# Peptides against a protein of PDB entry 3ZOQ: the designs that were tried, part 185

Target 1, 223 residues: chain A of PDB entry 3ZOQ
Amino acid sequence: QLLQDSWWNQLKEEFEKPYYQELREMLKREYAEQTIYPDSRDIFNALHYTSYDDVKVVILGQDPYHGPGQAQGLSFSVKPGVKQPPSLKNIFLELQQDIGCSIPNHGSLVSWAKQGVLLLNTVLTVRRGQANSHKGKGWERLTDRIIDVLSERERPVIFILWGRHAQMKKERIDTSKHFIIESTHPSPFSARNGFFGSRPFSRANAYLEKMGEAPIDWCIKDL

## One batch from the design tools (peptide; made by RFdiffusion4, then SolubleMPNN)

Design b2_p28_2_s1 (from b2_p28_2, 12 letters changed)
Fold by OpenDDE base, seed 3:
Structure b2_p28_2_s1 (fold): chain B 223 residues (1-223), chain A 28 residues (1-28)
Amino acid sequence: as target 1 above (223 residues)
Amino acid sequence: REELERRLAEAVGRGDEELAAELRRELA
């Protein structure tokens, strides 16, 4: 996949490293022999929708949804027409309580991505029906580098870190330059332990305004 | 235990009920 120039300049050295070549060879076999999500053309959608320079906010996920037609290469997001997963439903509930947005009739977060919200999973592929099946295969090293190059950027970034998995990445983020919004995960198991009422959307916009940047329009229109 | 709880939260979040059930058993 061709990346935008801004991302290519940041990541080109990674693509030449042995770990990534091994990952690519693995993926070629996986896509040929198994049903893998998302579509191979959608693996880097987060980077396609949001250039390196345009990143305002980062929301980290773990790995893609592993059901048919769900994953679209964006963390937490599902293709239009797909039932909203429980965590996504809770995200929209918090969005409504935080800033008054209506619950959309779909689960696509593309509108966020187009505004500079990098919806990045730490692992970018998965086998059908097998959650975390591509964990430890090389994606984490690449996505760590994505976090690193954003952390090194002079222009501040807001990192929204829901749950422990995402929060483990704090050590890679220069908090002297960048802002962190942390809470429990939006899953039904953990949402009542801190996610609900955390108001990540208004807080993110408050930081953006303080930086002199345009806030994110978090409200999602129906399709 | 914390790792299991994290994985449970993620499984529930994505609607992976089978994995969630397994992890709940391990946490019991």
Scores: peptide ipSAE 0.029, ipTM 0.614, DockQ to the pose 0.739
Fold by OpenDDE base, seed 1:
Structure b2_p28_2_s1 (fold): chain B 223 residues (1-223), chain A 28 residues (1-28)
Amino acid sequence: as target 1 above (223 residues)
Amino acid sequence: REELERRLAEAVGRGDEELAAELRRELA
C-alpha cells in the first residue's frame, strides 16, 4: 500500500490535506458498510506499477469497474480471468488495427503499467454496481494533482485522452511540453465516432521515438 | 529506521491503520 518514493515526494502534501482526510474517512465507512472496488490494497496500483519518473504515457479513465473481481486499480484493466468489458474489447480491436497486436485472452494491462503507462482513473474507488458512486468525494483533487505534477515534469509525457471526461483534463496539461492524443471514448456508444482509427498506440510510440525513448510494447501476451 | 519512519508517515497520512500499526511495532 506504500507509494514509490518518487510519487511520495510528489503527493505527500496531499495526504495531509483536509480533503484527503475526509476522503479517507469516507472510504473507511464505505469499505466497512458496502462492497467497494477495487480491493483497498489495489487502490493505488497505477502508482505502484509506474513510478513518477518512469511515466511515459498516461491513459485516463473515469472510475473503476463496479463488478465483482473486475477492477485492479488500473484504468480500463481487468484482472485475469475476467471477461473483457466492451470498452476494453474496443481498445484491443484498435490495438490490433493500429499495430497488429493479437487480441489477448485476458484483460490485464499490467504489462503496459510496468513499461511506464500510467493507467489512472480520476476516481479510484466505486461501490459495487454503482458507477461513479464515489465521484466528487475527493479523488478528483488527488488525481488532478497527479496530472499537475506530471505536467510540471521536465521530461515530456504523452497523455491519451479518450472521451470528454478525460479531455477536460487537458487544461491542466502543458501542451507546449507534453503530447496529447485525443479521440472519442472506446465505449461502444462512441468508438465508431473517432476512437477506431485514431491509432493512439502507434502515435504514442512515434512521440517516444522522437524523444529518444524506448517505445511501449503494447502487445499483450496471453496468460 | 529512517525508511520505516517514512513509511509510517505515509501509512498514517493515508489512514492505513493496519500498516501503521505494523510499522509502529517494527519501530518499537
Scores: peptide ipSAE 0.009, ipTM 0.358, DockQ to the pose 0.014; fails the geometry check
Fold by OpenDDE base, seed 2:
Structure b2_p28_2_s1 (fold): chain B 223 residues (1-223), chain A 28 residues (1-28)
Amino acid sequence: as target 1 above (223 residues)
Amino acid sequence: REELERRLAEAVGRGDEELAAELRRELA
C-alpha cells in the first residue's frame, strides 16, 4: 500500500496536492459504492514491483481491465488463470515473432515488472464494465508526474508507446536522454497497422545494451 | 522510527486515515 522510498521521494509532493486529495475522496466513495478494479491494494502495483531507480522500460496503458478478476495494477497484464485479452494475445504474438518467446499459458507480466519494466496505466482504476469511467478524475495528473520525474532522471529510460493515447505523452519525455519506441496499439483494431512487426522487445533490449544495461528477459514462463 | 514517520507522512498525504491512525499509535 505504501510506496517504496524511491517513488515516495519523487511523488510525495503530489499526494499533498488538492487534486490528489479529491481523487482519493472520489476513490473512497467509488470503492464503497461500486465495484472498482483493480483491488485497492493493487492500484500501485506497477510502482511496487518497479522502483523509481530500477525503471529501465516504461510501457504505458490507458486504464485497467474492467472485467472481474482481470486487472492486477499492471498495464496489459492479467492475473494468472484469467483468459488473455485480445491485446495481450497480440503482444505475445509479437513477442514470439520478435525474439522467439513461447506464448505463455497465462497473462501475468509481473516478471517484466520485476526486471524494471514499469507497466503503467495513465488511469489506475476503473468501474466494473465501464471502460475509462475514472478518466479525468486526477490519475492522469499523477501519472504525468511519474512520466515527468522519469524524464528528469539522468539515467536513460526506454518508453514504449503503443497507440495515440500513449504517444500523446511523448511531449513530456526528454528525447535527448531517453528512447522512445512507437507503434500502433496491439488491439485487434490496430495491430495489423503497425504493431505487428514493430519488434519493440528486441529494440528495447538493443537500447539497454547500448546503455550498458542488462537486457530484459521478455520470455514468460508457464505457471 | 524514521521509517514509521515516513509511512505516516505518506498515509496522511494519501488520505489513508486508518493507516495513519495505526502508525500514530505505533509511534506513540
Scores: peptide ipSAE 0.016, ipTM 0.403, DockQ to the pose 0.014
Fold by OpenDDE base, seed 5:
Structure b2_p28_2_s1 (fold): chain B 223 residues (1-223), chain A 28 residues (1-28)
Amino acid sequence: as target 1 above (223 residues)
Amino acid sequence: REELERRLAEAVGRGDEELAAELRRELA
């Protein structure tokens, strides 16, 4: 799939590297031999919805949901009609507590992506029913590069890093230019240990306003 | 142990009950 010019200019060199070619060949086999999520056309949806220049906020996930009809190429997001996963429910609970948004009747975060929230997983594909099955296959190198080129950007970015996996990427972020919001993961296992009450949405908007940028409308309308 | 706990948190967050159950067994 063709990336937007802004991302292509940043990532074109990666696509020519052997690791990415090997990844692509692996993916061709995987998609041919078994059920892989998301749909192959949706793998780069995060980059499609949010151009390199339009990124205001980054929210890092690990890998896509591995159930039927769930993943849509955006971290934490599920397609309309899909039951909200536990972490997503907690995200919406914190959203309500933080800035008063109503809980939406769906789990699609596309409205965030369209406003400049890059909803990036570190691994962009998964086998059905096999969480992290595509870990260590090359995606992490590409997504590390995505973080790197954003870190190198002059215009500041806000990185929201929930949990240790996302926080491990902090070493790649120039904190002299960019803002980081950290807390525990929204999972029911960890949310009560710091995610709830972390107010990432209002804090992100406060940074945006300080930079003279339009805040994100985090409230999601019902479909 | 910390890595297992992290993975458990992620599994629960995704609603992956099978993986969560496996990780709980390893943590027990």
Scores: peptide ipSAE 0.028, ipTM 0.595, DockQ to the pose 0.790

Design b2_p28_2_s2 (from b2_p28_2, 13 letters changed)
Fold by OpenDDE base, seed 2:
Structure b2_p28_2_s2 (fold): chain B 223 residues (1-223), chain A 28 residues (1-28)
Amino acid sequence: as target 1 above (223 residues)
Amino acid sequence: REELERQLAEAVGRGDEETAARLREELA
């Protein structure tokens, strides 16, 4: 896929590497032979909505939702009309408690992405009904590079790391320049063990304001 | 065990009850 110039400049070397070529060939086969999510044109939506230079906040996910019509290339986000998954519901509950936003009647986080919230999964594709089916196929190397180039950026970034999987990326982040907000995962399995009450949204905005940047409007309008 | 718990959390978070049920059994 064609990326924005700012991302292309940061990632062009990765796309020429053998691992990515192998990943690309794998994906061609997968999309031809299997039902893969998201739609192939939506794989890089996170990068499409949020340019390298426009990134203010990063929220890391694992891999896309693997149900029909759910994934839209943004971590935790679901297409309009799709039932909100439990983790996303909890995200909105925390959002409401944190900064008073109403619970939206949909689960699309595109409005966040357009404001500079990079909603990045570490793995960008998945087979229908098979979570982590594309783990270890090359995506992690690319997304690690995405984290690396953001970490190397002079302009600070806020990384919101929910759960152990995301927190494993902490070692790649230069904490002398960038900010990290950590808590347990929003999953019902773990949310009451630290996610609820973590107030990541207000904390992120507080950092943005300290940096002299516009805060994120986290509130999502109904459709 | 920690990895299984992580996977369970993800499954529950996605509403994947089938996977969650399997993982709960493995963790029992």
Scores: peptide ipSAE 0.397, ipTM 0.874, DockQ to the pose 0.840
Fold by OpenDDE base, seed 4:
Structure b2_p28_2_s2 (fold): chain B 223 residues (1-223), chain A 28 residues (1-28)
Amino acid sequence: as target 1 above (223 residues)
Amino acid sequence: REELERQLAEAVGRGDEETAARLREELA
């Protein structure tokens, strides 16, 4: 609820709606009674790192990692010192193959977020050890609104949609104005069916350059 | 079936082997 002015102006009406109030009450109970990820102060990290006006690229995820110390409020990203999950490993493999970046010794994507890559999950909280435990509780309505207000923005956005779940949001995106990069999910289950070789990073930068914007430095430095 | 495959992809991607194993059995 504590957001930068640019996001507040876009989302303030949502926070007053009954669905969000119910979500907040649910979260209060959940955080009080059991272990919920990420830390409550990290729920909106994607919006904290990347303002509404600074969004250049959007990468959609499902919901946070549900293991200890993993989730940091950014899709696919894990805190430093945490083992890289298989999907993230594949993301870095494609990054290396696409534009020659070295594989980092950590899994934090904060450097992307700070450059205008909105790393947004559709659901922003999860119970420990229980994937999708907070699905259908109200987050999807808020995150749909986030996609909507970005779609309505005059300055174009690049949406990277990995897998069917993310691609379902395509109907909310004005494709006459914004750019979409689609492939299979980076999961080992699906990566060989289209994700590998899709070169989303160089393609995103090509769009940015065409728009006269600075490209993203996708390469992540070791810590 | 498509939904199960999506769930399996997510489970495998997160390293959730318990859920992945269950879903593989359901898809068999």
Scores: peptide ipSAE 0.377, ipTM 0.865, DockQ to the pose 0.781
Fold by OpenDDE base, seed 1:
Parts: structure tokens; sequence; C-alpha cells
Structure b2_p28_2_s2 (fold): chain B 223 residues (1-223), chain A 28 residues (1-28)
């Protein structure tokens, strides 16, 4: 897919590598033979909405939602009109408790992305009804590179790492330069073990302000 | 076990109750 110049300059070498070519060929077959999410045009939405230089915050997810009409190429985000998955509901609950935002009537996090919140899944595609079906096919190498080039950026980034999967990426992040916010995953399975009360949104904004940057308006307006 | 728990967390978080139920059984 086409990327904006800022990301292209950082990732163009990856797209020439065999692993990515193999991934592309796999995806061509998958999209032709299976129902794959998100729509092929939405795979890189996280990079489309948030340029390399505009990244302020990174929120890592695993892979896209695998139900019809859900995934929109942004971690944890669902298209308008889609019921909020439990993890997302908990995210909004924490948002409310953290900084007083009302619970939105939809689950789209596009407004965050447009403000510099990179909503990145480690795997960017999935088969319908089959979580992690595209794990180990090449996406992880690309998304690792995304993390790497952000880590190498002089301007600091805030990484919000919910749960062990995301936290495994901490080793790729220069913590002398970048800020890490860690907690348990927002899933109902784990949210009460640390996610609730972790206040990632106010903490992120505190770092941004310390850096002299505009904070994120985390509150999401109803549609 | 930790991986199964992670998968369970994701399934529950997505509202995938079928997968969650299966994983709970595997963890039992």
Amino acid sequence: as target 1 above (223 residues)
Amino acid sequence: REELERQLAEAVGRGDEETAARLREELA
C-alpha cells in the first residue's frame, strides 16, 4: 500500500525485503480466498492518520478485530455503529475516571489518531473469526521496524503498553529518551489487576506538557 | 499457560465469547 512520505522514508527499505514481498503475496491470496479484516485499503490507517513526525503517543494492540465491520486499521478502535468491545469499554471507563471524559456513543478512535496517537496493531490483518490467523506472517517484522524508527527519533514518544504482549516491545524502546506507560490489559480478564486506576491519559498528557507539546484531547465526541 | 491467559484476555476483550469459553476450558 501507499504510505505518506514521512512513513515511506522510514519504511521503504522494509517493503523491498523478501519477508514483506512474501507477506504481500500471502495477503493477495488471503483477500482473494478469505474474508480478511480490515478492508485492504484500511490496513495502514494508523500510519495514514498519524505521520511519522506527528506521532506523540503509541498505543499497541495485537491484531484487528475479526468480526464484520469492526476493524478500521486502528488498534482497539471500531467503526461507528459497531458495539464497543469489552476492552474498549474499559478504556473509556478509565478515560472517564482519569480525566472526566464522557463515554462516547461509538468506538472510533480516529480523533486520537488525528492528534498524533499511533494506534498500532503488531499484526495488521486477520481472517474473519480467526484471531491471530495472520500472526507470524511478516507483519511483526514491519511493526517492529515502526517501533524501532520511532525509538530512534530524537523527539520523544510516549508508549502506552497494556498487557504483556505490548510490554514485550519495551526492549525495542530507548527508555532513556522515550516515555513508557505500562499497566495490565484493559480486557475484563485483567483490567482490575492494574489497568483501572493507571490513568494513562493524564500521564501521557503530563509527559507531553513536560516536553512543551500540546496535550491530546482524549475526550471523544458523540456522532 | 501465560500465553493461553493472554489469548483469553484478548478474546474476552474482543467479546469473542466462544473463543474465551474454549480457552477457559483449556486453562481449567
Scores: peptide ipSAE 0.385, ipTM 0.869, DockQ to the pose 0.835
Fold by OpenDDE base, seed 3:
Structure b2_p28_2_s2 (fold): chain B 223 residues (1-223), chain A 28 residues (1-28)
Amino acid sequence: as target 1 above (223 residues)
Amino acid sequence: REELERQLAEAVGRGDEETAARLREELA
């Protein structure tokens, strides 16, 4: 359950800081006293699937789904067998219109993560039924550092920033080295105001090709 | 359910698109 060496080297100093120690103590209490998502073993799944050096694309989310069996430690992603949340449905609709992918019969984005798409939430845990319950408890400082160390990386990264929350992180990204794809959020409340038609998937692949990198196979196979 | 509805209203009010979407699903 340890982080990959590449991430550990980038983040080890954070884990020694008081804020993270306090966060860990809080989480210990929370997991003991409350139902917390995702499973404690899945908190860092985004970092487990995508090493620091293998990151090609970053998609920022806010915090995990707070319903049973949903969150799997990847932004926007849900475990197989779980009904696709509205935002995820819209993501797949845009994917279909952008590059012709079929709508998958599940909502797992693990295949993206394995290809170098870091599916990072800014807050990595949540209480059951209590959205944003772990906001401001220390996760944001760690995930800001994740963004920072990626921004400092010499090899370019593509940041996909859907909505205002994600876009607030733009100031931490060195745009002289890295690429940013911005649009409104895929939520039904905002998707028609810019997300649909934004074509983030083809645009990301275009940047990857320009950098001499292999493109992402965004199409998700049925299970 | 009332708490979820309150959270939804709050999320919509502050423009928290992701939270709003999740809560909407749960309330559907």
Scores: peptide ipSAE 0.230, ipTM 0.813, DockQ to the pose 0.110

Design b2_p28_2_s3 (from b2_p28_2, 13 letters changed)
Fold by OpenDDE base, seed 1:
Structure b2_p28_2_s3 (fold): chain B 223 residues (1-223), chain A 28 residues (1-28)
Amino acid sequence: as target 1 above (223 residues)
Amino acid sequence: KEELERRLAEAVGRGDEETAARLEEELA
């Protein structure tokens, strides 16, 4: 798959490594033999919508939604017309309480991505109905590199790390340059234990303002 | 246990009630 120049320059070495070639071959088989999400053309949507230099905020997810028509290559995001998953609903509830945004009638976060919010899953594909089925197949190494090259960037980035899985990546982030916003996961099982009231959106914008950057318009318009 | 809890949270987060129910049973 083709990446824009900014990401290609950062990741081209990874694509030449054996692990990625093995991943690619695995994916070819998976897409041929099973139903895999997202569509193969959407795997790198996070990188397509947000260039390396344009990244302002990173929101880490685990892996794509595994239901039909849900995943669109962006963490937590679902295609328009798809019912909002519980975690996403909680994200919008926190968004409303944090900065007063209305809850949108859809679950697409593309508007965030276009503003510099890298909606990155650590694993970028999944088998239908089998959550995290592509864990440990090579994606994590690539996405770790994505985090690394962002951490190495001189221009600061805000990392929003919801839950333990995302927070495990904190060790890869140079906190002398970059900002981290941590809370429990937006899942109904954990949201009341810290996610609600964490105000990640206003906090992210506060950091952006301190950096002299334009804040993110987190409010999502209805379709 | 921690891994199961994580999987449960993710399943619930995705609205996969069936998977969530299965994982919850494993944690009981």
Scores: peptide ipSAE 0.057, ipTM 0.675, DockQ to the pose 0.832; fails the geometry check
Fold by OpenDDE base, seed 5:
Structure b2_p28_2_s3 (fold): chain B 223 residues (1-223), chain A 28 residues (1-28)
Amino acid sequence: as target 1 above (223 residues)
Amino acid sequence: KEELERRLAEAVGRGDEETAARLEEELA
C-alpha cells in the first residue's frame, strides 16, 4: 500500500528488506487462500489516518479482530454497526469515568486517529477465527521500527501501553523525550486490576497541554 | 467461539497465563 510521505521517509528502508518481502509474499498467499482481516486496503489505516509528524498519542494493540466486518486497520476499533467487543466497552467506560464522555453507539475510533492518535497493532493482519495467527510473520519487525522512529522523533509522543504485551515495547521508547501511560489491559479479566481509574485520556491531554499542543477530543459522537 | 479466541489472544498478549489456560479449556 501507498503510505504518506512522512511515513514513507521513515519506513522505506524496511520495505526493501528481505523480511518484508517475505511478509508481503505470505500475505498475498493468505489473502488468496484464506479470509484475512482487515481488508487488504485497510491494513495500514493507522498510518493513513495519522501521519508520522501528526502523531500525538500512540495506543498499541496486539492484532486485529478476527470476526467478519470488525477490523478496520485500527487497534481496538471496530466498524460502525459492529457490536463493541468487551475490551472496547471497558475503554469507553473508563473514558466516561475519566472525562465524562458518553458511551458511543458504535465502536469506531477513527475520530481519534484523525486527531493524531496512532491506533497501531503490533501485528496488522489475522485469519478469520484464528486470533494471532499472523504472529511472528514479520509484522512485529515493521511495527517495532514504527515505534523506534517515533521514539527518535524530537517532538514528544505519548505512549499509552495497556497490558504486558504493549508494555514490552517500553524498552524501545526514549523516556527522556516521550511520555508513557501504563496500566493493566482493558480486557474484562484485567480491567479492574488497574485499567479502570487509570484515567489515560485526561492524563494524555494534560501532557499535551503542557507541551503546548492541542488536546485530543476523546469523546466520540454517535452515528 | 470467535470472541473466546480473541479473549485468549488478549490474555496471552498480556502474559496472563491463568486466564489463557482457562480460555483454552473453554475452547476445547
Scores: peptide ipSAE 0.124, ipTM 0.732, DockQ to the pose 0.127
Fold by OpenDDE base, seed 2:
Structure b2_p28_2_s3 (fold): chain B 223 residues (1-223), chain A 28 residues (1-28)
Amino acid sequence: as target 1 above (223 residues)
Amino acid sequence: KEELERRLAEAVGRGDEETAARLEEELA
């Protein structure tokens, strides 16, 4: 896929590397032979909605939802009309408790992305019904590079790291320049162990304001 | 154990009840 110039400038070298070429060939086969999510045109939606320079906040996910019509290339986000997954419901519950937002009648986080929230999965594709089936195929190297180039950026970024998987990326983040908000995962099995009450949204906005940047409007309007 | 817990959390997060159930059994 063609990326925005700002991301292209940061990632063009990756696309020329053998690992990415192999990943691309793998994906061609996967999309041809199996049902893969998201749609191939949506794989890089996170980068499409949020340019390199416009990134204010990063929210890391693992890999896309593996059910029909769910994944839209943004971490935790589901297409309108799709039932909100449990983790996403908990995200909205925390959002409501944190800053008073109403629970939206859909699960699309596109409005966050358009404001500079990079909703990045570490793995960007998945086979239908097979969670994390594309783990270790090359995506992690690319997304690590995404984290790296953001970490190297002079303008600060806020990284929201829910759960241990996301938190493993802390070592790649220059905390002398960037901020990290950590808690347990929003999953029902972990949310009450730290996610609820972590107030990531208000904390993120507080950092943005300290940096002289506009806060994120985290509240999502009904469709 | 930590890996199983992570996988369980992610499975539940995605609403993958079948995977979650399997992982819970492995953790029990």
Scores: peptide ipSAE 0.042, ipTM 0.661, DockQ to the pose 0.777; fails the geometry check
Fold by OpenDDE base, seed 4:
Structure b2_p28_2_s3 (fold): chain B 223 residues (1-223), chain A 28 residues (1-28)
Amino acid sequence: as target 1 above (223 residues)
Amino acid sequence: KEELERRLAEAVGRGDEETAARLEEELA
């Protein structure tokens, strides 16, 4: 619950609700009895790197990677030194095709987060080796509220929605104020059915420029 | 591998990203 003031002001009421208290108690047990990812201090990294007011773009994911050393509290992102998952590789391929960026030698998207790209999973924790094991435990209600308060913000946001799971959140977004970029998921057997060639990065920057905002530097430097 | 790819394609097709994610890791 250690959040920046801008997020705290938007979410403080959620943390007082019974569902979140139950979630917290569940997490205490899980972290004590199981191997849970990411590290507990990294759960809210997306909110730590990108303040409420600084959000320019949102990229929604499902839940954290469930392998050792992978998850860092940011959707699709992996810690440096970790092998890039197939979906992430495809993201970088589209990035290269879209705006000419080189493929980085790591999978960390922290540089995007620091520029105002909210890399938000709808579920923020997972058991080792058990994908989506913390589904339906309360995270979705909190992350729905995150989407809601962004939708209510006067300053426009760009939502990049890859795949069905993310696109289900479209109903919560005021499209009279905000922009949606939709395509199939970057996963290997969906990417060729719309993700590749969707050019989400250049399109996002085009919207930002129209709004008088600085574009995102999507290119990731090697470490 | 081919079986995993088939299962992944099916999972993606029905929007079951949870299953897709698991299978993607196995293929990596």
Scores: peptide ipSAE 0.249, ipTM 0.823, DockQ to the pose 0.166

